# Peptides against a protein of PDB entry 6UG1: the designs that were tried, part 88

Target 1, 304 residues: chain A of PDB entry 6UG1
Amino acid sequence: SNEERKRRKYFHMLYLVCLMVHGFIRNEWINSKRLSRKLSNLVPEKVFELLHPQKDEELPLRSTRKLLDGLKKCMELWQKHWKITKKYDNVGLYMRTWKEIEMSANNKRKFKTLKRSDFLRAVSKGHGDPDISVQGFVAMLRACNVNARLIMSCQPPDFTNMKIDTSLNGNNAYKDMVKYPIFWCEVWDKFSKKWITVDPVNLKTIEQVRLHSKLAPKGVACCERNMLRYVIAYDRKYGCRDVTRRYAQWMNSKVRKRRITKDDFGEKWFRKVITALHHRKRTKIDDYEDQYFFQRDESEGIPD
Target 2, 301 residues: chain A of PDB entry 6UG1 as posed
Amino acid sequence: SNEERKRRKYFHMLYLVCLMVHGFIRNEWINSKRLSRKLSNLVPEKVFELLHPQKDEELPLRSTRKLLDGLKKCMELWQKHWKITKKYDNEGLYMRTWKEIEMSANNKRKFKTLKRSDFLRAVSKGHGDPDISVQGFVAMLRACNVNARLIMSCQPPDFTNMKIDTSLNAYKDMVKYPIFWCEVWDKFSKKWITVDPVNLKTIEQVRLHSKLAPKGVACCERNMLRYVIAYDRKYGCRDVTRRYAQWMNSKVRKRRITKDDFGEKWFRKVITALHHRKRTKIDDYEDQYFFRRDESEGIPD

## One batch from the design tools (peptide; made by RFdiffusion4, then SolubleMPNN)

Design b2_p16_5_s3 (from b2_p16_5, 9 letters changed)
Fold by OpenDDE base, seed 4:
Structure b2_p16_5_s3 (fold): chain B 304 residues (1-304), chain A 16 residues (1-16)
Amino acid sequence: as target 1 above (304 residues)
Amino acid sequence: MNELEKKLAELYRKLK
């Protein structure tokens, strides 16, 4: 019905805001001074120097290469720190079906909400799910004064899916779900004026994304619980930005159709949500990023 | 964290 379509759209909006607020809260937690002091001790001086190379005036690419090497070594150090990767409880923050949402509303499961103290302990011990591990990695980079963002791929239920039963049957459903991350890192390269993508936990990759990212879900089974729609960046200064354009090859032709921002009302609403979570002034980094997004929109063109 | 963020965080804790 038209009413069910409106209900699903509204529920998607509420769920999206809850996910974005979750990302904001986790971004505050990883700014913990106590955690920062502990995690800085994991990074030896030689690796710290690689994270902070001098500007090579002749070839800025040499400075970028040092930063990339420093980030690679930080990933290796993080793997040594992390002792236990827990499986997600159920589907974690991956996308739920409409049926799962309706069934969960009836189940008063005592959700053990992870407290800030428990999160800080988990990161400090190296014990937790992949999301906690990524968040801890961002905290380690921030402890080394790196301009690292926490990235969250928000997975609200698909309001464009009007099917009643969307039961995901299959023994490999968990493997397909976790094939691509929900959380990752971006690091500002002051030399190239670009964000570097870092997945320290799942794919264990570093990318300088131009057109395509390895972090973008591919294949039907992987996309069932991980649809690239709302990639939100949380910086160390409590900035909040939509960075979906970086990771979406087909933003205009495919991704926009699955977003609340497909219409003017949804666009205006989503801008209000971003603005409410954005607690810093605009910087030249935002100008370079917006210019990159503009060039990517022009290069994709308008869908036929 | 503004008042809206607090309310939304409470809502998130209830919906989670």
Scores: peptide ipSAE 0.030, ipTM 0.697, DockQ to the pose 0.101
Fold by OpenDDE base, seed 5:
Structure b2_p16_5_s3 (fold): chain B 304 residues (1-304), chain A 16 residues (1-16)
Amino acid sequence: as target 1 above (304 residues)
Amino acid sequence: MNELEKKLAELYRKLK
């Protein structure tokens, strides 16, 4: 019905706000001074120097290569620190079906919210789910004075799916779900004027994304619980930015159709949500990023 | 009130 379409749209909006607020809170928690002091001790001086290379004036690419090597070594150090990777409780922050949402509304299960103290202890010990691990990795880079962002792929229920039953029958549902991350890192390269993508936990990869990312979900089974729609970046200064354009090959033709921002009302509403979560002034880094997004929109074109 | 609820209430005030 038209009413059910409206209901699913409004529920998607509310759920998206809750996810974006969750990402904001986790970004505040990883700025803990106590955690920073502990995590800085994981990074040897030689690795710190690679994270902060001098500007090579002849070939800026040499400085970028040192930064990339430093980030690779940080991923290796992080793997040594992280002792226990817990499975997600149920589906974690991956996308729920409409049926699962309806069933959960009937079940008054008190979800035990993770406290800040428990999170900081989990990161410090190296014990937790993959999301906690990625968040801790961002905290370690920030402890080394690296301009690292926490990235969150927000997975609200699909308001474009109007099927009554959305049950998923797959035997490998968990493996397919966790094939691609929900959280990752971006690091600012001051030499190339670009964000470097870092997945320290899932794919264990570093990318300089131009047109395609390995972190973008591919295949039907993987996309059931992980649809690239809302990739939100949280920086060390409590900035909040939509960075979906970096990871979406087909932003205009495919991704936009599954976003609340497909219409003017949704675009204005989503801009208000971003603005409410953005707690810093604009910088030249934002100008370089917006220029990159503009070039990506021009290169994709408008779908016919 | 958990941290999420506090931040949702703050966000709601800014969206108005």
Scores: peptide ipSAE 0.030, ipTM 0.722, DockQ to the pose 0.086
Fold by OpenDDE base, seed 3:
Structure b2_p16_5_s3 (fold): chain B 304 residues (1-304), chain A 16 residues (1-16)
Amino acid sequence: as target 1 above (304 residues)
Amino acid sequence: MNELEKKLAELYRKLK
């Protein structure tokens, strides 16, 4: 019905706000001074120097290569720190079906909300789910004065899916779900004027995204619980930015159709949500990023 | 009120 379509759209909007606020809160928690002091001790001086290379005036690419090597070593150090990777409780922050949402509304399951103290302890011990691990990695890089962002792929229920039953059956459902991350890191490269993508936990990869990302879900089974629609960046100064354009090959042709921003009302609403979560002034880094997004929109063209 | 609820209430005030 038209009513059910409206209900799913409004529920998607509410759920998206909850996810974006969750990302904001986790970004505040990883700015803990106590955690920062502890995590800085995981990074040897030689690795710190690689994270902060001098500008090579002859070949700026040499400085970028040092930064990339420093980030690789930080991923290796993080793997040594992280002792226990817990499975997600149920589906974690991956996309729920409409059926699962309806069934969960009836179950007063006490979701044990992880407290700030428990999060800080989990990161400090190296014990937690993959999301906590990625968030802790971002905290470690920030402790080393690296301009690292927490990235969240927000997975609200698909308001474009009007099927009544969306039951996901299969023995590999969890493996397919966790094949691609929900959280990752971006690091600012001051030499190339670009964001470097870092997945320290899931794919264990560093990427300089041009047209395609390895972190973009591929295949039907993986996309059932992980649809690339809302990739939100949270920086150390409480900036909030939509960075979906970086990871979406087909933003205009495919991704936009699955977003609330497909219409003017949704675009204006989503801009208000971003603005409400953005707590810093604009910088030259934002100018370089917006220029990159503009070039990506021009290069995609208008879908035929 | 958990921190999420506080931030949701703050966000709701800013979205008006």
Scores: peptide ipSAE 0.030, ipTM 0.722, DockQ to the pose 0.085
Fold by OpenDDE base, seed 2:
Structure b2_p16_5_s3 (fold): chain B 304 residues (1-304), chain A 16 residues (1-16)
Amino acid sequence: as target 1 above (304 residues)
Amino acid sequence: MNELEKKLAELYRKLK
């Protein structure tokens, strides 16, 4: 019905706000000074120097290469630190079906919310789910004074899906779900004036995204619980930015149709949510990023 | 009131 379409749209909006607030809180927790002091000790001086190369005036690309090598070594150090990767409880923060939501509303199961103290202990010990591990990796880079962002791919239920029963098929569902991450890292390259994408846990990759990302879900089975729609960046200064454009090859033709921002009301509402979570002033880094997004929009064109 | 609820209440006040 038209009423059910409205209900799903409003529920999607509420769920999206809850996810974005969760990302904000986790970003605040990883700024812990006590955690920072512990995690800085994981990075030896030689790796710290690679993270902070001098500008090569002859070939700025050499400085970017040093930073990339430093980030690679940080991923290796992080793998040594991380002792236990826990499976997600059920589907974690991956996308739920409408049926799963309706069934869960009847079950008053108290979600055990992880406390800040338990999170900090989990990161410090290297024991937790992949999301906690990525968040801890961002904390380690921040402890080394790297301008690292926490990235969250928000997975609210698909309000464009009007089917009641999307029975997701059984045994491979978890493997397909976790094939692509929900959380990752971005690092600012001051030499190239670009964000570097880092997945330290899932794909264990470093990427300089131009047109496409390896972190963008591909294939029907993987997209059932992980649709790239709302990629939100949380920086060390409590900035909040929509960075979906970086990871979406087909933002205008495909991704926009699945977002609340497909209409003017949704765009204005989503901008209010971003603004309410954005707690810093604009910087030159935001100007370079917006210029990159503009160039990507022009290069994609308007879908016919 | 958990940290999420506090932040949701703060966000709700800013979205009004």
Scores: peptide ipSAE 0.030, ipTM 0.718, DockQ to the pose 0.086

Design b2_p16_5_s4 (from b2_p16_5, 9 letters changed)
Fold by OpenDDE base, seed 3:
Structure b2_p16_5_s4 (fold): chain B 304 residues (1-304), chain A 16 residues (1-16)
Amino acid sequence: as target 1 above (304 residues)
Amino acid sequence: MEELEKKLAELYKKMK
C-alpha cells in the first residue's frame, strides 16, 4: 500500500539517524585520553617514524610509500594485540529485513548496550566484535597522531523493498553477511592529498580508492545485509562527512535510488542530519575531498 | 542507551 511505503520510508529515516548517532558516540569514545596512552605503547618508534615520514621533495610518492608501510605494520601489530574476535550478537549493525523488524517490535529483548567503560576495557584487552576491533585500530592510529577517520557503512532497512516476506534462508547467511565490513578506517595522506582506505580486521587490506573499492559489497548474498548506501566518516575533531561517493562506483545510476536523498526533501533532511553531527570548521582537507568527489561525479556521468 | 537517547534529542533539536 501507499501507507506501508510511507511507514517504511519514515522508519528508514529514524533508523539511519540512530546508526549515525551510534557512529558519532563511538567516535567520541575512541578519543579517550586513557585509551590513547595505552594504545600508543603498541607502536614502536620505527613504525611511528614510518607513519610520519619527511616530505620527499624530489618524489612525494616515496613519502606515501613509507606511510603505507607504516600502516601495514600497524595492521600487523593490531592483529597481535587483538586476542578474541567475538561473533556479532544476531546481525550486529548489518541490515535487518522488514520481517525481522516487525518480529523484534514484540520482543522486549534486553539489548545489552555496551557502556563506554566496557568498550574501553574491550579495546584495551583486545576482546570484542569486529566493529570494536576496527574502532580500537582507529584509536591506536590517533594515539600516534595520525589523522585517522572512523568510517561507518550505515545499514538502515531498505525502504525501496516493498516485499512483505524477505526471509533470508541459508546455512552461509552469517558468512555472507560478514564478508564485507561495516566499519573501517581512512588515513589522510598529506603527500598525495588523498584519503587511504584501511580495513584492518575483515579483508586486512590497504587501498587508495580510484574508481572502486574492495570494501564495496559484490554479489546478491552479501548485499542482502550489506548495501553500500550511507558511508559516513567521523574524524578526530568530531567532523562528520558523507564519503559514499568514494566507495560507490555507480553513485548516480544505482546507489542514489536506494538513498533517502533520491528526492529534494530527503536531500535537505539528510544534510540537516550531517550538519547536526558535524562539530568542526571546514579545512583544506575537506576542499581536496570535495574536489575528488566532483571529479568522480563527472567521470561517472549521468546514466543514459 | 541513555547517551544515544541524549544524542538523538540533541540531534532532533538541531534539525528543527
Scores: peptide ipSAE 0.033, ipTM 0.729, DockQ to the pose 0.085
Fold by OpenDDE base, seed 5:
Order: structure tokens, then sequence, then C-alpha cells
Structure b2_p16_5_s4 (fold): chain B 304 residues (1-304), chain A 16 residues (1-16)
């Protein structure tokens, strides 16, 4: 019905705000001064120097290569720190089906919300789910004065799916779900004026995204619980930015159709949500990023 | 998150 379509759209909007607020709160928690002091001790001086290379005036690419090598070594150090990777409870922050949402309302289960103290302890010990691990990795880079962002791929229920039963019948559902991350890192390269993508936990990859990312979900089974729609960046100064354009090859043709921003009302609403979560002034880094997104929109074109 | 998901699911039912 038209009513069910409206209901699913409004529920998607509410769920999206809750996910984005969750990302904001986690980004605040990883700025803990106590955690920063502990995590800085994981990074030896030689690796710190690679994270902060001098500008090579002859070839700025040499400075970028040092930064990339420093980030690779940080990823290796993080793997040594992280002792226990817990499985997600149910599907974690991956996308729920509409049936699962309807069923969860009947469950009287008391959910234990992870407290800030428990999160900080989990990161400090190296014990937790993959999301806690990625968040801790961002905290370690920030402890080393690296301009690192927490990235969250927000997975609200698909309001474009109008099926009554959306049950997923698959034996490999968990493996397909966790094939691609929900959380990752971006690091500002001051030499190339670009963001470097870092997945320290899932794919264990570092990339300089031009047109395609390895972190973008591919294949039907992987896209059932992980649809690239809302990739939100949280920086060390409590900035909040939509960076979906970086990771979406087909933003205009495919991704936009599955976003609330497909219409003017949804675009204006989503901008208000971003603005409410953006707690810093604009910088030259934002100008370089917006220029990159503009060039990506022009190169994709408008779908017919 | 899970408590929030439950509250959201309860809200979703009340919107039916």
Amino acid sequence: as target 1 above (304 residues)
Amino acid sequence: MEELEKKLAELYKKMK
C-alpha cells in the first residue's frame, strides 16, 4: 500500500538518524585522552616518523609512500594488539530485514548497551567485535597525531523493498554478511591532498580510491545485509561528512535510488541531519574533498 | 543499539 511505503520511508529515516548518532558517540569515545596515552605506546618512534614524513619538495609522492608504509606497519601492530575478535551478536549493525524488525518488537529480551567504560576497556585489552577493533585502530592513529576519520557505512532497512516477507534463506548468511566491513578508517594525505582508505580488520587493505573501492560490497548475497548507501565520516574535531561518493562507482545511476536523498525533501532532511552532527568549521581539507566529489559526479554523468 | 532497535521496532508497530 501507499501507507506501508510511507511507514517504511519514515522508519528508514529514524533508523538512519540513530545509526549516525551511534557513529558520532563512538567517534567521541575514541577521542578519550586515557585511551590515547595507552595506544600511542603501541607505535614505536620509527613508525611514528613514517606517519609524519617531511615534505619531499622534488617528489611529493615519496612522502605519500612513507605515510602508506607507516599505515601498513600500524595495521600490523594493531593485529598484534588485538587478541580476541568476537562474532557479532546477531547481525551487529548490518542491515535488518523488515520481517526481523517486526519480530524484534515482540522480543522482551533485555539488551545490554555497551557503556563507554566497557568500550575503552575492550579497546585497551584488544577484546571485542570487528567494529570495536576498527574504532580502536582510529583511536591509535589519532593518538599518533594522524588526521584519521572513523568511517561508518550506515545500514538502515531498505525502504525500497516493498516485499511483505523479506526473510533471508541462506546457510552462508553470516560469511556473506561479514565479507565487507561496516566500519573502516580514512587518513588525510597532506601531500597528495586526498583521503587514504584503510580497512585494518576485515580486508586488511590500504587503498587510494580513485573510481573503485575494494570495500564496496559486490554480489547479491553480500548486498542483502550491506548496501552501500550512507558512508559517513567522523573526524577527530567532531566533523561529520557524507563520503558515499568516494565508494560508490554508480552514485547517480544506482545508489541514489536507494537513498532518502532521491527526492528534494529527503535531500533537505539529510542535510539537516549532517549539519546537526557537524561540530566544526569548514577547512581546506573539505574543499579538496568536495572538489574530488564534484569531479566524480561529472565523470559518472547523469543517468538517462 | 539493540535496545534502540527494540524501541524502534515497537514504534514501527505502533505506526501500523
Scores: peptide ipSAE 0.061, ipTM 0.758, DockQ to the pose 0.669
Fold by OpenDDE base, seed 1:
Structure b2_p16_5_s4 (fold): chain B 304 residues (1-304), chain A 16 residues (1-16)
Amino acid sequence: as target 1 above (304 residues)
Amino acid sequence: MEELEKKLAELYKKMK
């Protein structure tokens, strides 16, 4: 019905705001001075120097290579620090079906929310789920004065799915779900004027995204609980930016149709949500990023 | 803003 379409759209919007606020709160928690002091001790001086290379005046690419090597070593150090990776309870922050949401609404389940103190302890001990691990990795890079931002792929329920029964069938549902991350890191490369993508936990990869990312979900089974629609970046200065364009190959043809921003009302609403979560002034880094997004939109063209 | 974030986080908890 038209009413069910409106209900699902409204619930998607509400859920999206809750996810984006969750990302904001986690980004605040990883700025903890107490955590920063502990995590800086994990990074030896030689690795710190690689994270902060001098500008090579002959070949700026050499400086980028040092930064990439420093980030690789930080990822290895993080793996040594992280002792216990817990499975997600149920589906974690992956996408729920409409059936699962309806069943959860009927069940007065008191969800135990992780407190800030528990999060800081989990990161400090190296014990937690993959999301806590990624968030801790971003905290370690920030402790080393790296301009690292937390990336969150927000997974609200698909308001474009009008099926009554949205049950997912499959024995490998968990493996397919966790194949791609929900949280990752980006690091600003001051030499190339680009963001470097870092997945320290799931795929254990570092990439310089041009047209496609390894972190973008591929295949029907993986996309059931992880649809790339709202990739939100949270920086150390409480900036909030939509960076979906970086990771979406087909932003205009496919991704936009699955976003609330497919219509003018949804676009205006989503801009208000981003603005409410963006607590810093614009910088030259934002200009370089917007130029890159513009070039990506021109290169994709208008879908036929 | 913190109060709105808290309310939204509480709402998110109820939606989980």
Scores: peptide ipSAE 0.034, ipTM 0.737, DockQ to the pose 0.119
Fold by OpenDDE base, seed 2:
Structure b2_p16_5_s4 (fold): chain B 304 residues (1-304), chain A 16 residues (1-16)
Amino acid sequence: as target 1 above (304 residues)
Amino acid sequence: MEELEKKLAELYKKMK
């Protein structure tokens, strides 16, 4: 019905706000000074020097290569620190079906919310789910004074899906779900004036995204619970930015149709949510990023 | 939950 379409749209909006606020809170927690002091001790001086290379005036690319090598070594150090990767409880923060939401509304199951103290202990011990591990990796880079962002791919239920029964086939569902991450890292390269994408946990990859990312879900089974629609960046100064354009090859033709921002009402509403979560002044880094997004929009073109 | 609820309430107050 038209009413059910409206209900699903409003529920999607509410769920999206809850996810974005969750990302904001986790970004506050990883700024813990006590955690920072512990995690800085995981990074030896030689790796710290690679994270902070001098500018090579002859070939700036040499400085970027040192930073990339430092980030690779940080991923290796993080793997040594992380002792226990827990499976997600059910689907974690991956996308739920409408049926799962309706069934969950009837079940007053108290979600065990992880407390801040428990999170800090989990990161410090190296015991937790992949999301806690990524968040801890961002905390380690921030402890080394690296300009690292926490990235969250927000997975609200698909308000464009009007089917009631999406029976997900059971056996490979978890493996397909976790094939691509929900949380990852971005690091600012001051030499190239670009964000470097880092997945320390899932794909264990470092990427300089140009047109497409390895972190973008591919294939029907992987997209059932992980649909690239809302990639939100949380920085160390409590900035909040939509960075979906970086990871979406087909932002205008495909991704926009699945977002609340497909209409003017949704665009204005989503901009209010971003603004409410953005707690810093604009910087030259934001100017370079917006210029990159503009060039990506021009190069994609308007879908015919 | 309480911290999320507080931040949601703060967010809703800023969205009005």
Scores: peptide ipSAE 0.034, ipTM 0.732, DockQ to the pose 0.087

Design b2_p16_6_s1 (from b2_p16_6, 9 letters changed)
Fold by OpenDDE base, seed 3:
Structure b2_p16_6_s1 (fold): chain B 304 residues (1-304), chain A 16 residues (1-16)
Amino acid sequence: as target 1 above (304 residues)
Amino acid sequence: MEELERKLAEELRKLL
């Protein structure tokens, strides 16, 4: 019905705000000075030097290579620190079906909200789910004075799915769900004027995204609980930016149709949400990023 | 931090 369409759109909007606020809160928690002091000790001086290379005036690419090598070594150090990767409780922050949402309203399940103190302890011990692990990795890079962003792929329920039953059946449902990450890292490369993508936990990869990312979900089964729609970046200065354009190959043709921003009302609303979560002044880094997004929009073109 | 959380909560109330 038209009413059910309105209800699902409204619920999607509320759920998206809750997810974006969750990302904001986790981004604040990883700025903990106590955690920073502990995590900086995991990075030896030689790795710190690779993270902060001198500018090679002859070939800036040499400086980028040193940074990439430093980030690779940081991923290896992080794997040694992280002792226990817990499974997600249920589906974690992956996308719920409409049926699961309707059924959950009846279940007063005591969702044990993770407290800040428990999070900091989990990161410090290396015990937690993959999201906590990625968030801790971002904290370690920030402890080394690296300009690292926390990236969150927000998974609100699909308001474009008007099916009544959206039950997901299959023996590999969890494996397909966790095949691609919900959280990852970006690192600013001051030499190339680009963000470097880092997945330290799931795919264990470092990318300089041009047209497509390995972190973008592929295949029907993986996209059931992980749809690339809202990739939000949280920086160390409490900046909040939509970086979906980096990871979406087909932003205009495919991704926009699945976003609240498909219409003018939704675009204005979503801009207000981003503005409410963005607590810093604009910088030259934002100018370079916006220029990159503009070039990506021009290169995709308008779908015929 | 508390001021930031308060401002965020106030802005969220305007969005909902």
Scores: peptide ipSAE 0.030, ipTM 0.735, DockQ to the pose 0.066
Fold by OpenDDE base, seed 1:
Structure b2_p16_6_s1 (fold): chain B 304 residues (1-304), chain A 16 residues (1-16)
Amino acid sequence: as target 1 above (304 residues)
Amino acid sequence: MEELERKLAEELRKLL
């Protein structure tokens, strides 16, 4: 019905705001000075120097290579620090079906929210789920004065799915779900004027995204609980930016149709949400990023 | 931090 379409759209919007606020709160928690002091001790001086290379005036690419090597070593150090990776409780922050949402509403389940103190302890001990691990990795890079931002792929329920039964069938549902991350890191490369993508936990990869990312979900089974629609970046200065364009190969043809921003009302609303979560002034880094997004939109063109 | 949380909560009330 038209009412059910409106209900699902509204619920998607509320759920999206809750996810984006969750990302904001986690981004604040990883700015903890106490945590920063502990995590800086994990990074030896030689690795710190690689994270902060001098500008090579002959070949700026050499400086980028040092930074990439430093980030690789940080990923290795993080793996040594992280002792216990817990499975997600249920589906974590992956996408729920409409049926799961309806069933959860009936069961009055008290969700035990992780407290800030428990999070900081988990990161410090190296014990937690993959999301806590990624968030801790971003905290470690920030402790080393790296301009690292937390990336969150927000997974609100699909308001474009009008099926009554949205049950997912499959024995490998968890494996397919966790194949791609929900959280990752980006690091600003001041030499190339680009963001470097870092997945320290799931795929254990570092990439310089041009047209496509390894972190973008592929295949029907993986996309059931992880649809790339809202990739939100949270920086150390409480900036909030939509960076979906970086990771979406088919932003105009496919991704936009699954976003609230498919219409003018949704675009205006989503812009208000981003603005409410963005607590810093614009910088030259934002200009370089917007130029890159513009070039990506021109290169994709208008879908036929 | 508390002021930021308060401002965020206020902005969220306007969005919901």
Scores: peptide ipSAE 0.030, ipTM 0.734, DockQ to the pose 0.069
Fold by OpenDDE base, seed 2:
Structure b2_p16_6_s1 (fold): chain B 304 residues (1-304), chain A 16 residues (1-16)
Amino acid sequence: as target 1 above (304 residues)
Amino acid sequence: MEELERKLAEELRKLL
């Protein structure tokens, strides 16, 4: 019905705000000074020097290569630190079906909320789910004075899916779900004036995204619980930015149709949510990023 | 409204 369409759109909006607030809170927790002091000790001086290369005036690409090597070594150090990767409870922060949401309202399950103290202990010990591990990796880079962002791919239920039963059948449902991450890292390259994408946990990859990312879900089974729609960046100064354009090859033709921002009302509403979570002044880094997004929009063109 | 609020509160309790 038209009423059910409105209900699903409204529920999607509320769920999206909750996810974005969750990302904001986790971004605050990883700024813990106590955690920072512990995690900085994981990075030896030689790796710290690679993270902070001098500008090569002859070939700036050499400085970027040093930074990339430093980030690779940080991923290796992080793997040594991380002792226990827990499975997600149920689907974690991956996308739920409408049926799962309806059934969940009837089951008063005592969900154990992860407290800040428990999170900090989990990161410090290297014990937790993949999301906690990624968040801890961002904290380690920040402890080394690297301009690292926490990235969250927000997975609200698909308001464009009007099917009543969206039961996901399959023995490999968990494996397909976790094939691509929900959380990852971005690092600012001051030499190339670009963000470097880092997935330290899932794909264990470093990428300089041009047109497409390895972190973008591919294939029907993987997209059932991980649909690239809202990729939100949280920086060390409590900035909040929509960076979906970086990871979406087909932003205008495909991704926009699945977002609340497909209409003017949704665009204005979503901009208000971003603004409410953005707690810093604009910087030259934001100018370079917006220029990159503009060039990507021009290069994609308007879908015919 | 109340059912949607209950569903939202339950999802919030899972996320927060």
Scores: peptide ipSAE 0.034, ipTM 0.715, DockQ to the pose 0.140
Fold by OpenDDE base, seed 4:
Structure b2_p16_6_s1 (fold): chain B 304 residues (1-304), chain A 16 residues (1-16)
Amino acid sequence: as target 1 above (304 residues)
Amino acid sequence: MEELERKLAEELRKLL
């Protein structure tokens, strides 16, 4: 019905806000001074120097290469620190079906919300789910004074899916679900004026995204619980930005149709949500990023 | 802000 369509749209909006606030709270937690002091000790001086190369005025690419090498070594150090990767409880922050949402409203499962103290202990011990591990990696980079963002791919239920019964097939569902991350890192390269994408936990990859990301879900089974729609960046200064354009090859033709921002009302609403979570002034980094997004929109063109 | 964050985190807990 038209009412059910409105209900699903409204529920999607509320769920999206909850997810975005969750990302904001986790971004505050990883700014913990106590955690920062512990995690800085994991990074030896030689690796710290690679993270902070001098500007090569002749060839800025040499400085970028040092930063990339430093980030690679940080990933290796992080793997040594991290002792136990827990499976997600149920589906974690991956996308739920409408049926699962309806059923969960009836099941008063005592969801034990992870407290800030428990999170800090988990990161410090190297014991937690993949999301906690990524968040801890961002904390380690921030402890080394790296301009690292926490990236969250928000997975609200698909309001464009009007099917009642999306029973996802059981056994292989977890492997397909976790094939691509929900959380990752971006690092500002001051030399190239670009964000570097870092997945320290899942794909264990560093990329300089031009047109395509390895982190973008591919294949029907993987996309069932991980639809790239709302990739939100949380920086060390409590900035909040929509960076979906970086990771979406087909933003205009495909991704926009699955977002609340498909219409002017949704665009204005979503901009208000971003603005409410954005607690810093605009910087030249934002200008370079917006210019990159503009060029990507022009290069994609208008969908036929 | 913190109160709103708490309320939204509680709603997230109910939704998850």
Scores: peptide ipSAE 0.031, ipTM 0.730, DockQ to the pose 0.122; fails the geometry check

